# Ledger of designs, part 66: peptides against a protein of PDB entry 5EFW

Target 1, 141 residues: chain A of PDB entry 5EFW
Amino acid sequence: TTLERIEKNFVITDPRLPDNPIIFASDSFLQLTEYSREEILGRNARFLQGPETDRATVRKIRDAIDNQTEVTVQLINYTKSGKKFWNLFHLQPMRDQKGDVQYFIGVQLDGTEHVRDAAEREGVMLIKKTAENIDEAAKEL

## One batch from the design tools (peptide; made by RFdiffusion4, then SolubleMPNN)

Design b1_p18_6_s3 (from b1_p18_6, 6 letters changed)
Fold by OpenDDE base, seed 4:
Structure b1_p18_6_s3 (fold): chain B 141 residues (1-141), chain A 18 residues (1-18)
Amino acid sequence: as target 1 above (141 residues)
Amino acid sequence: MEEIEKRIKEFLEKIKEL
């Protein structure tokens, strides 16, 4: 699809389905994570977690989903081959006109190192803006 | 931005048909 070809790492999940599965992933996300589309659709995104993934950070993501709020965190994620990367991750709910959560938008910025200071601020602005662009495009439907 | 918006629109239209 044309959406899959957006050159940003993102997924859309459906919290109305059991375990908030991925219902959409960009080609860039598949390339980053080394998974096929078939391997990830219908699954919870927790398959990116591994031994060095901070559990307190994972809990922040879970709490944001449960509370239907946005969150921005950095965490260690793993590709299919076991390669570690720092994921600057932003998650936000996509709401309908009534304010009910329909989906979550998850945007990933990958890096070899934990980003700080100006680089972190720039990355956060980028992934938030990407999520907003996805949300706006979704609301125009 | 316009291309991203267009692509998301096309996808969401497709999802609504699913």
Scores: peptide ipSAE 0.224, ipTM 0.746, DockQ to the pose 0.063
Fold by OpenDDE base, seed 1:
Structure b1_p18_6_s3 (fold): chain B 141 residues (1-141), chain A 18 residues (1-18)
Amino acid sequence: as target 1 above (141 residues)
Amino acid sequence: MEEIEKRIKEFLEKIKEL
């Protein structure tokens, strides 16, 4: 689809299913994480976490899902081969016309370093705008 | 698994024109 070919790292998850599994992933996300589409569909995105992933940051993500809110965090994630990267991650709910949460949009900006100050602000703006564009595109159909 | 596959399919059909 055109959505899969968006040159951004993102997933769509379904909180109405057990354990909020990934139901869609961009080609860029597959390239970043070194997983096939088959390996990730139907799984919770926690497979990207590892030994150095901050548990308090993971709790913020969980709390946002449980409360049906957006969150933006930075956390260490791991590729299939075990390579570490800093993930500037934004998650937001995708709501229907009634205002009910149907999906979550997760957008990832990868980096070799934890970003701060102006670079963090720019990255946050980018991933939030990406999530809004995905939400809009998925609603217009 | 079947329910997940169904929901994936439903989403893909929704975005088919994208």
Scores: peptide ipSAE 0.301, ipTM 0.821, DockQ to the pose 0.714; fails the geometry check
Fold by OpenDDE base, seed 5:
Parts: sequence; structure tokens; C-alpha cells
Structure b1_p18_6_s3 (fold): chain B 141 residues (1-141), chain A 18 residues (1-18)
Amino acid sequence: as target 1 above (141 residues)
Amino acid sequence: MEEIEKRIKEFLEKIKEL
């Protein structure tokens, strides 16, 4: 499929369902997070959060969902085994032809360190471009 | 749960054709 051909870490969530559950995850995302598809489908992506995840950053993500806006943040996430990683995360709404939000696209760029300056700017450009590619691919749905 | 499972299935079926 066009979506399956996107070899990036991403999920699609459904804000029309209770608690905005994951309805699709890329193979790369499953590999990154160490979860099976069955373990995460129908769940809110908050299972990636842990003790060192900044709650103010999490609130920015929640506010973006509630306000139907995009957001880009960097936060600590955890794999199934409890391994910490820095997630440069971009979230944006997927809208229909009427402009109504149907889904959210979440794109993850993982790293061992918090990225700054030029590396952060490059990562942000990459994950935003990835989200746009996913949005374009999903417009055929 | 049933509605979530239905929506997941429907989405997966749509993307299989892409």
C-alpha cells in the first residue's frame, strides 16, 4: 500500500473514537517501540510515556489534539523493555475535503540524545515532510 | 471495544487497496 511504503516511524489515530486510539502503526514504529501491532491498536499512544516524560510537553500534545492543531515537541519516551529515547515528535490533523478532522498523523524521530540547533531543525523538517507524505497518501482513502 | 475494532478493520481494509 502507499501508506505501508512509507518506511518511517508513524501512527495514525482516530479522534472520533474515545481517547483518540491508534488505528494504524508503521512497521518501523513497532520496531522502535518493541510492541506488536496487536498490543497497540485501539490504545492511546500515552503508553510510550514514563517517569522522565515531561508533563508540560505532554499537555502541549493534548492541547493540540483538543484544538485540532499541529504540534512539534521533543520528549522522553520508553520502549516496551523500558529503554528511554528522545522522541522528536510531530503531530498534525488529517482533514477531509470539507476541512473536518478525520485522523491525526503522529511521526516520531528517535534519538539517544536531545537534539539541538541545526540537528533539531533538520529533524523537524524531516518529520513534517513525512507527515505531509502520509497525509497525501491517505487522501486516497 | 467493538466500535474500535470495527474502525481499525475498516481503515486497514481501505489502506490494503493503496
Scores: peptide ipSAE 0.299, ipTM 0.822, DockQ to the pose 0.863
Fold by OpenDDE base, seed 3:
Structure b1_p18_6_s3 (fold): chain B 141 residues (1-141), chain A 18 residues (1-18)
Amino acid sequence: as target 1 above (141 residues)
Amino acid sequence: MEEIEKRIKEFLEKIKEL
């Protein structure tokens, strides 16, 4: 099964290129966001942000990229048609055998509400496990 | 634009065996 056909919402980005553009997206991510692959490849993922997206949460994501660390947050995102959804988002670096950052893995879990407590813990566990599975699959190449 | 397209292609070729 090709990486694109994994039934999870995810992207791969390249921090070695200007503005950390998306270089890969799953079919599920395209369905969620209502964009074509051609519309998103080569773009920074900030096109998902809109009027109600919390700026402090966006800064946490930016700080994680700049510091080459992982982060997990919840933020409002928008589809191409302008529909709002809550995104439980996990981002982590993909490192080579030398330990140098080559890519970032971004995993999205969509919802109609901000999740808390047990539901948040379950969602976080799911998206982190998904990111680890993608990282391991990519290292075997 | 050309460098981004090259890097996308290289990644897709790398993962083609998965």
Scores: peptide ipSAE 0.326, ipTM 0.830, DockQ to the pose 0.680

Design b1_p18_6_s4 (from b1_p18_6, 7 letters changed)
Fold by OpenDDE base, seed 4:
Structure b1_p18_6_s4 (fold): chain B 141 residues (1-141), chain A 18 residues (1-18)
Amino acid sequence: as target 1 above (141 residues)
Amino acid sequence: DEEIKERIEEFLKKIEEL
């Protein structure tokens, strides 16, 4: 699809299914993480976590899902080959007209290094804007 | 999981025009 070809790292998850599995992933996300689409569809995104992933940060993500809120964090993730990268990650719910959560949009920054200060602020703005763009695109259909 | 498959297909159908 055209959506899959958007040159941003993102996934769509379905919290109405057990364990909030990934139901959609961009090509860029697959390239970043080194997984095939078949390998990640139907799975919870926690497979990106590893030994150096901060558990408190992971809990913030879990809490946001449970509370149906948005969150922005930076955490260590791992590719399929075990390569570490810093993931500046934004998650937000996609709601229907009644305000009920239908999906979550997860956006990952392209960079592999930990970002600080102005670079972090810029990255946060970018991934939030990307999430909004995806939300709008998906809702208008 | 058939339910997951169906939901994926549903979403893909929804965004087919994107």
Scores: peptide ipSAE 0.357, ipTM 0.853, DockQ to the pose 0.678
Fold by OpenDDE base, seed 5:
Structure b1_p18_6_s4 (fold): chain B 141 residues (1-141), chain A 18 residues (1-18)
Amino acid sequence: as target 1 above (141 residues)
Amino acid sequence: DEEIKERIEEFLKKIEEL
């Protein structure tokens, strides 16, 4: 689809299914994480976590899902080959016309280093804007 | 999982014109 070809790292998850599995992923996300589409569809995105992933940060993500809110965090993730990267991650709900949550949009900005200060602020603005663009695109149909 | 498959297909149909 055209949506899959958007040159941003993102997934769509379905909180109405058990364990909020990934139901859609961009090509860029697959390239970043080194997984095939078949390997990740139907799975919870926690497969990106590993030994150095901060569990308190992961809990913030879980809490946002449970509370149906957005969250922005930076955490260590791992590719299929075990390569570590810093993921500036934004998650937000996709709501229907009634305001009910139907999906979540997760956007990833990868980096070899933990970003700080102006670079972090810029990254946050970028991934939030990306999530909004995806939300708007999906709602138009 | 058939339910997951169905939900994926539903989403793909939703965005087929995107």
Scores: peptide ipSAE 0.352, ipTM 0.853, DockQ to the pose 0.670
Fold by OpenDDE base, seed 3:
Structure b1_p18_6_s4 (fold): chain B 141 residues (1-141), chain A 18 residues (1-18)
Amino acid sequence: as target 1 above (141 residues)
Amino acid sequence: DEEIKERIEEFLKKIEEL
């Protein structure tokens, strides 16, 4: 689809299903993580976590899902082959016309280091803008 | 399981028109 071919790393999840599984992923996300579409659809995104992933940061993501709020964090993630990368991650709810949460949008910016200061601010602006663009596109569904 | 597959297919069908 046109949405899958957007050159950004993102997924859409369905919190109305058990364990908030991925229901959509961009081609770029598959390339980044080294998984096929068949391997990730229907699964919770926690398969990206590993030994060095900070558990307190993971709890912040879980709290945002449970409270139906947005969150922005940096955490270590792993590709299928076991390669580590720093993930500047933004998550936000996608709401219907009544204001009820229908989906979550997750956007990933990968890097070799934990970004700080101006670089972090620029990355945050980018992934938030990407999430808003995806939200607007999905409202036409 | 089967319910998840149906929900995924429904979403994909909606976005095919985009």
Scores: peptide ipSAE 0.341, ipTM 0.843, DockQ to the pose 0.750
Fold by OpenDDE base, seed 1:
Order: structure tokens, then sequence, then C-alpha cells
Structure b1_p18_6_s4 (fold): chain B 141 residues (1-141), chain A 18 residues (1-18)
């Protein structure tokens, strides 16, 4: 689909299913993480976490899911081959016309370093805008 | 999981024109 071909790293998850599994992933996300589509669909995105992933940051993500809110964090993630990367991650709910949460949009900006200051602000702006664009595109169908 | 598969298919149908 055109959505899969968006040149951004993102997933759609379904919180109405057990353990909020990934139900959609962009081609770029698969390339980044080194997983096939078959390997990730139906799974919770926590498979990207590893030994150096900060547990407090993971809790912030969990809390956002539970509270149906957005969150933006940076955390260590791992590719299938075990390569570490810094993930500037934004998550937000996708709501229906009634305002009920149907999905979550997760957008990832990968980097070799933890970004700060202006670079962080720019990255946050980018991934938030990406999430909004995905949300809008999905609603206008 | 069959339920997951069904929900994936539903989403794909929703975005078919994208």
Amino acid sequence: as target 1 above (141 residues)
Amino acid sequence: DEEIKERIEEFLKKIEEL
C-alpha cells in the first residue's frame, strides 16, 4: 500500500487485542529493525528491547498505553542482528469518530547517539508530524 | 492468532485506497 511505502519508520498497534500487537509496519521499519513483516505482525513491539533498554522509559510507554495518551521518549533498541540504536520514539492514540481509541501509532527515529537540545526538538517535531499525517491519512478513507 | 489476523485484514481493507 501507499501507507507501507511512506519513507518513515512506523507501526500501527491494536490495543483492543491482547498485549497491543503490531498490526501494520512500514517498509522502512522492517529495514531498520531487520525483521520481516511475518516476524513482527501480531507481536508486541517489546522484542526491540534489550539489556541496555532503560526500564523507567519502558514504563512511560506502558503508562501512555494504559492511559490512552501520547508519549515521546528516547530508548535503546536492538535490531534482529543485535545492533543497538537510539530510538527517538513517539506514540499516540488513533481515535474513531466517537473519540474511542482504536489503534496506536508508533513512529521511530533511529540514531547512533542520544540526541539533545536542538537536534532532539527537531526530531520530536518530525516524528509528531509524521504521526499526525498517518492519523489523518487513515481517517480520510 | 485468528483474531489478530482478522484485525490486520480489517485494517488493510481500511487503507486499501492509500
Scores: peptide ipSAE 0.331, ipTM 0.844, DockQ to the pose 0.671

Design b1_p18_7_s1 (from b1_p18_7, 9 letters changed)
Fold by OpenDDE base, seed 5:
Structure b1_p18_7_s1 (fold): chain B 141 residues (1-141), chain A 18 residues (1-18)
Amino acid sequence: as target 1 above (141 residues)
Amino acid sequence: MEEVRKEIEEVRKKVLSK
């Protein structure tokens, strides 16, 4: 689809369905995580977590979803083959014209390395801007 | 934008039916 071909790492989830499953995953996201689209759709994104994923950081993500707010974190994720990577991740709600949350947009920075200082700030700006672009492209104004 | 929105809804329906 047109949405899947956007050249950024992102997913869209549906909090109105049980366990907030992924309903869209970009081609880039599939390449990053080594999963097929069929393996991803309908699942909660927690399958990316593993032994070294910080539980407190995961709780921040869960709280943001429950509170319908945005969050930006960096955490250890795992590919299908078990390779660890640092995921600079931004999540924000997609709201309709009435202000009601319909979906969440999750954007992952390109690359697999831990970023700090200026590089982290640059990455945060990029993934936030990407999320806004996806939001504008996906919803009617 | 309308096209993308329609795609989202179609996939949502598919996931819901699983």
Scores: peptide ipSAE 0.099, ipTM 0.702, DockQ to the pose 0.395
Fold by OpenDDE base, seed 1:
Structure b1_p18_7_s1 (fold): chain B 141 residues (1-141), chain A 18 residues (1-18)
Amino acid sequence: as target 1 above (141 residues)
Amino acid sequence: MEEVRKEIEEVRKKVLSK
C-alpha cells in the first residue's frame, strides 16, 4: 500500500484492542527487524525486546501508553535473527477530532548504532517530525 | 488524507478478523 511504502521505520498500534497490537508496519520496519508482515500484525511490539533491553526504559513506554502521552527513548532491540540494535524510538497518540485516542504511532530511527549529543537531538527531531507527518496524513478533512 | 485513514482502518479490520 501507499502508506506501507513510506520510506521510514514506523508502526501503528491499536490501544483499543487487547495488549495494544501492531496493526500497521512500514516496509522499512520489516526490513530493519527481519520480520515478515504476517509475523508482525496482531502482536504487541515487545517481541523486539531481549536480554539487554533496559526494563526501566520499557516501563517508560508502558506508562506513556497508559497515560496516553508521547515518549522518546533509546533502547536495545533485537532482530528476528537475534542481532542487537539501538532503537531511537518515539511514540505518540493519534487522536480523532473529538480528542479521543484511536491509535499510537511508533517511529524508529534508521540507524542501528547508539546516538548521542547533537546526533541524538537531530534524530529525535527527525522521528518526531515523521510521527507528525503520519498523524497529519491520517487526519480527517 | 481521508484515503490514508481508510487504509489504516482496513488494516485494523484485517487484524480483527484473525
Scores: peptide ipSAE 0.124, ipTM 0.729, DockQ to the pose 0.319
Fold by OpenDDE base, seed 4:
Structure b1_p18_7_s1 (fold): chain B 141 residues (1-141), chain A 18 residues (1-18)
Amino acid sequence: as target 1 above (141 residues)
Amino acid sequence: MEEVRKEIEEVRKKVLSK
């Protein structure tokens, strides 16, 4: 689909369904994580977590979902093959015209290395902008 | 874009139906 072919790593989740499952994943995201679309749709994104994933960071994500707020974090994730990568991602709610949360948009930075300082700030700006673009696309595109 | 929104909703319905 057109949305799936957007050349950015992103997912859309549905907090109105049990356990906030992924309902959409871009082709790039599938490539990054080494999962098929069938393997991912309907699942909570926690399958990307593993032994070295920081639990405190995970809690920040959970809190953001529960509070229906945005969050930006960087944490260790794992591909299907078990390969570790640093995942810098931004999550924000997609709201309807009444202001009610409909979905969450999660955008992951390209690359698998830990980013710091200016590089991290630049990456954050990029993924935030991408999230906004996806949100607007869903509303305007 | 309405088309994108429609696509998302269609996927949602499919996932929900599982």
Scores: peptide ipSAE 0.171, ipTM 0.752, DockQ to the pose 0.459; fails the geometry check
Fold by OpenDDE base, seed 3:
Structure b1_p18_7_s1 (fold): chain B 141 residues (1-141), chain A 18 residues (1-18)
Amino acid sequence: as target 1 above (141 residues)
Amino acid sequence: MEEVRKEIEEVRKKVLSK
């Protein structure tokens, strides 16, 4: 589909469904994580977590979902083959015209390194901008 | 855009049907 072909790493989740499952994933995201679309649709994104994933950072994500707010974090994730990578990602709610949350947009930086300082700031700016672009593209006319 | 929104909703319906 057109949305899946956007050349950015992103997913869309549905908090109105049990356990906030992934309902959309870009081709780039599938390539990054080494999963097929069939393997991840309908699942919570926590399958990317593993032994070295920082639990305090995971709590920040959970709090943002519960409070329906945006969050930007960097944490260790795992591909299907078990390869570790640093995931700098931004998550924000997608709201309807009334202001109610319909979905969450999650955007991941295309790198695998633990970025810091100026590089991290630049990455954060990029993924936030990407999230806004996806939000605008997905809004109803 | 309307076409993108429709695509998202179609996928949502598929997930619900599982």
Scores: peptide ipSAE 0.164, ipTM 0.754, DockQ to the pose 0.424

Design b1_p18_7_s2 (from b1_p18_7, 9 letters changed)
Fold by OpenDDE base, seed 1:
Structure b1_p18_7_s2 (fold): chain B 141 residues (1-141), chain A 18 residues (1-18)
Amino acid sequence: as target 1 above (141 residues)
Amino acid sequence: MEEVRKEIEEVRKKVLEK
């Protein structure tokens, strides 16, 4: 499909369902994480976390979801094979015409290394722009 | 669990149609 084939790493989750599960994942995201679509649909994205994932950063993500706000962080994630990578991650709510949160959009930078300074700023701008594009594409749900 | 899974899949399909 058109949305599925967007060459960006992203997921869409449904906070109205128990534990805010993934309801959509791009092909690129599956390639990055080494999971099949069947393995991740219906699951909370926390399966990407592991021993070296900073718990304070995870709490920032959880707080943003609870408060229905956006957040941008970098955290260590793990592929299915156990490969460790840095994830520059942006999450934001998708709202309906009434202003109610319908979904969350999660975008991951197309990279596996920790980024800083100018590179981080550029990456943040990119993943935020990607999230807005996905929001526009999915608005009419 | 099955009901939730079905709901997710239905929403997923709608998203994929965009």
Scores: peptide ipSAE 0.099, ipTM 0.701, DockQ to the pose 0.121
Fold by OpenDDE base, seed 4:
Structure b1_p18_7_s2 (fold): chain B 141 residues (1-141), chain A 18 residues (1-18)
Amino acid sequence: as target 1 above (141 residues)
Amino acid sequence: MEEVRKEIEEVRKKVLEK
């Protein structure tokens, strides 16, 4: 589909379903994480976490979901094969015309290295802009 | 986008059937 072919790493989750599962994923996200679409759809994204994933950072993500707010963090994630990568991650709610949250958009920066300072700021701007573009595109759903 | 919508609805349906 057009949306899944967007050349950015992203997922859409549905907080109205039990455990806020992934209901949509881009091709790039599947390539990054080494999972098939069938393996991840309907599952909570926590399968990307592992031993070195900072639990305090995970709590920030959880809090943002619970409070229906956006958050930007950087955390260790794991591919299907067990490879670690640094995930500069932005999450924001997708709201309907009434302002009610329908979905969350999760965007992951390209690359596997920890970014700092100017590079991090640039990455944050990029993934936030990407999220806004996805939000706009998804309004046509 | 209709195709995407249908795909999403299929996922939602399967999740709710668990």
Scores: peptide ipSAE 0.625, ipTM 0.937, DockQ to the pose 0.739
Fold by OpenDDE base, seed 5:
Structure b1_p18_7_s2 (fold): chain B 141 residues (1-141), chain A 18 residues (1-18)
Amino acid sequence: as target 1 above (141 residues)
Amino acid sequence: MEEVRKEIEEVRKKVLEK
């Protein structure tokens, strides 16, 4: 689809379904994580976590979903082949015209390295802007 | 915008049927 070919790493999840599964993944996200679309759709994104993934950071993500708020974190994730990478990502709710949450959009920074200071600030701004762009594109009329 | 929403909804339906 046209949406899948957007050159950004992102997923859309559906919190109205059991365990908030991924319902959409960009081609770039599949390339980053080394999974096929078939392997991803219908699953909770926690399959990216592994032994060195910080549980406190994961809890921040869970809290944001439960409270229907946005969150920006950086944590260790794993590709299908088991390669570790630092995932700087932003998650925010996608709301309808009444303000009710319909989906979540998760945007991952293109890089795989741990970023700090100015680079981190720049990355955060970028992924937040990307999330807003996707939210705008998917807005219900 | 409407086209994008349609794509998302179509994928959602497929996931529901899975």
Scores: peptide ipSAE 0.101, ipTM 0.702, DockQ to the pose 0.330
Fold by OpenDDE base, seed 3:
Structure b1_p18_7_s2 (fold): chain B 141 residues (1-141), chain A 18 residues (1-18)
Amino acid sequence: as target 1 above (141 residues)
Amino acid sequence: MEEVRKEIEEVRKKVLEK
């Protein structure tokens, strides 16, 4: 699909379904994580977590979902083959015309290294802007 | 814009059918 081919790492999840599963993933996200689309659709994104994933950071993500707020964090994730990578990602709710949450948009920065300082600030700005672009594209006329 | 929304909903429908 056109949306899948956007050259950014992102997923869309559905909090109205049990366990907030991934319902959409970009080709870039699949390449980053080494999973097929069939393997991830219908699953909660927690399969990316592993032994060195910081549990306090995971709790921040969970709290944001429960509170229907946005969050930006950086944490260790794992590819299908078990390779570790630093995932700087931004998550925000997608709301309907009534203001009710329909989906969450999750955007991951390109690359696998831990970013700091100016590089982190730039990355955060980029993934936030990407999330806004996806939200705008998905709005109904 | 509307087409993108429709695309998302179509994928959602497929996930629900699993």
Scores: peptide ipSAE 0.432, ipTM 0.876, DockQ to the pose 0.324

Design b1_p18_7_s3 (from b1_p18_7, 7 letters changed)
Fold by OpenDDE base, seed 3:
Structure b1_p18_7_s3 (fold): chain B 141 residues (1-141), chain A 18 residues (1-18)
Amino acid sequence: as target 1 above (141 residues)
Amino acid sequence: MEEMRKEIEEVREKVLAK
């Protein structure tokens, strides 16, 4: 079983490259967003944003990347066909043995609704756990 | 994981070539 076939929505980005592009995407992520792998790899993930994406939330993501910290947010994203969906999104750095950041892991909840309260807490717990599992699986990259 | 590493390296090379 390859990393891309893990049945979760996720990407891996490389902040050591210009504009922190996506370098790996799961099959589920491609299905969710309606893009091919060729259309995704080598691009910054901002192509998922659109008119109703909250700019303050996007700034939180950029700050986390700049500060090399994790962040969890909900924001409106768009599929290739222009369909809007709510994305519960968790981003965290992947560090080497020395502690230096080599990649970021981005995990998206497999849902389209804006979740709140207990449902949100459950979703956050799930995507954080997923990110840790991916971090362990991708250790040898 | 060797095949996956190769694919990632190809993506990195394409990005750096721009």
Scores: peptide ipSAE 0.524, ipTM 0.914, DockQ to the pose 0.684
Fold by OpenDDE base, seed 4:
Structure b1_p18_7_s3 (fold): chain B 141 residues (1-141), chain A 18 residues (1-18)
Amino acid sequence: as target 1 above (141 residues)
Amino acid sequence: MEEMRKEIEEVREKVLAK
């Protein structure tokens, strides 16, 4: 589909379902994480976490979901093959016309290295803008 | 987008069926 082929790393999750599972993933996300679509749809995204993933950062993500707010963090994630990568990650709620949260949009920056300072700020701007674009595109769903 | 909507709904149904 057009949405799947957006050349950005992103997923859409459904907090109205048990454990807020991934209900959509872009092709780029699958390439990044080395998973097939079948392997991840219907699952919580925590499978990307591993030994060196900072638990405090994970808690920030959890809190944002629980509070239905956006969050931007950088954390260690793991591909299917076990390769570590730094994930500059932005999560924001997708609301319906009544203002109720129906989905979350999660965007992951391209790249595997920790970004700092100006590069981080630039990356944050990019993934936030990407999330907004996805939000607009996904409203057609 | 209808196809995508359908695919998402299928995922939702599968999750709820567990």
Scores: peptide ipSAE 0.545, ipTM 0.916, DockQ to the pose 0.754
Fold by OpenDDE base, seed 1:
Structure b1_p18_7_s3 (fold): chain B 141 residues (1-141), chain A 18 residues (1-18)
Amino acid sequence: as target 1 above (141 residues)
Amino acid sequence: MEEMRKEIEEVREKVLAK
């Protein structure tokens, strides 16, 4: 689809389903993580976590989902082959016209290295803007 | 958008069928 071909790393999840599974993933996300679409659709995104993933950061993500709020964090994730990468990650709810949460948008920065200072601020602005663009594009879902 | 909605619905149905 047109949405899948957006050249950004992102997923859409459905908190109305058990365990908030991924229901949509961009081609770029699949390339980054080395998974096929069939391998990830219907699963919670926690399969990207591993030994060096900070559990406190993961809890921040969980809390944001439970509280239906946005969050921006940076954490270690793992590809299918076990390669570590730093994920500058932004998550925000997609709301309907009534204000009810329908989905979550998760956006991941392209880079594999930890970013700091101005680079981090730039990355945060980029992934937040990306999330807003996806929200607009997926408005009619 | 209709095609995308269909794809998403297919995933949702699969999840609910587990």
Scores: peptide ipSAE 0.532, ipTM 0.915, DockQ to the pose 0.758
Fold by OpenDDE base, seed 5:
Structure b1_p18_7_s3 (fold): chain B 141 residues (1-141), chain A 18 residues (1-18)
Amino acid sequence: as target 1 above (141 residues)
Amino acid sequence: MEEMRKEIEEVREKVLAK
């Protein structure tokens, strides 16, 4: 689809389904993580976590989902082949006309390095803007 | 958008069928 071809790393998850699984993934996300679409769709995104993934950061993500709020974190994730990468990650809810949460948008910054300071701030702005663009593009879901 | 909606719905149905 056109949305899949957006050259940004992102997924859409459905908190109304058991375990908030990924229901949509961009081509770029698949390339980043080394998974096929079939391997990802219908699964909770926690498969990206591994031994060095900070549990406190994971809890922040979980809390944001539970509270239906947005969150931006940076954490260690793993590709299918087991390669570690730093994931600057922004998550925000997609709400319907009534204001109820339908989905979550998860956006991952390009690259694999831990970013700090100005680079991190810039990355955060970028992934937040990307999330807003995706929200607009996917508003008719 | 229709194609995307269909794809998402298929995923949702598959998940719910588990």
Scores: peptide ipSAE 0.524, ipTM 0.914, DockQ to the pose 0.710

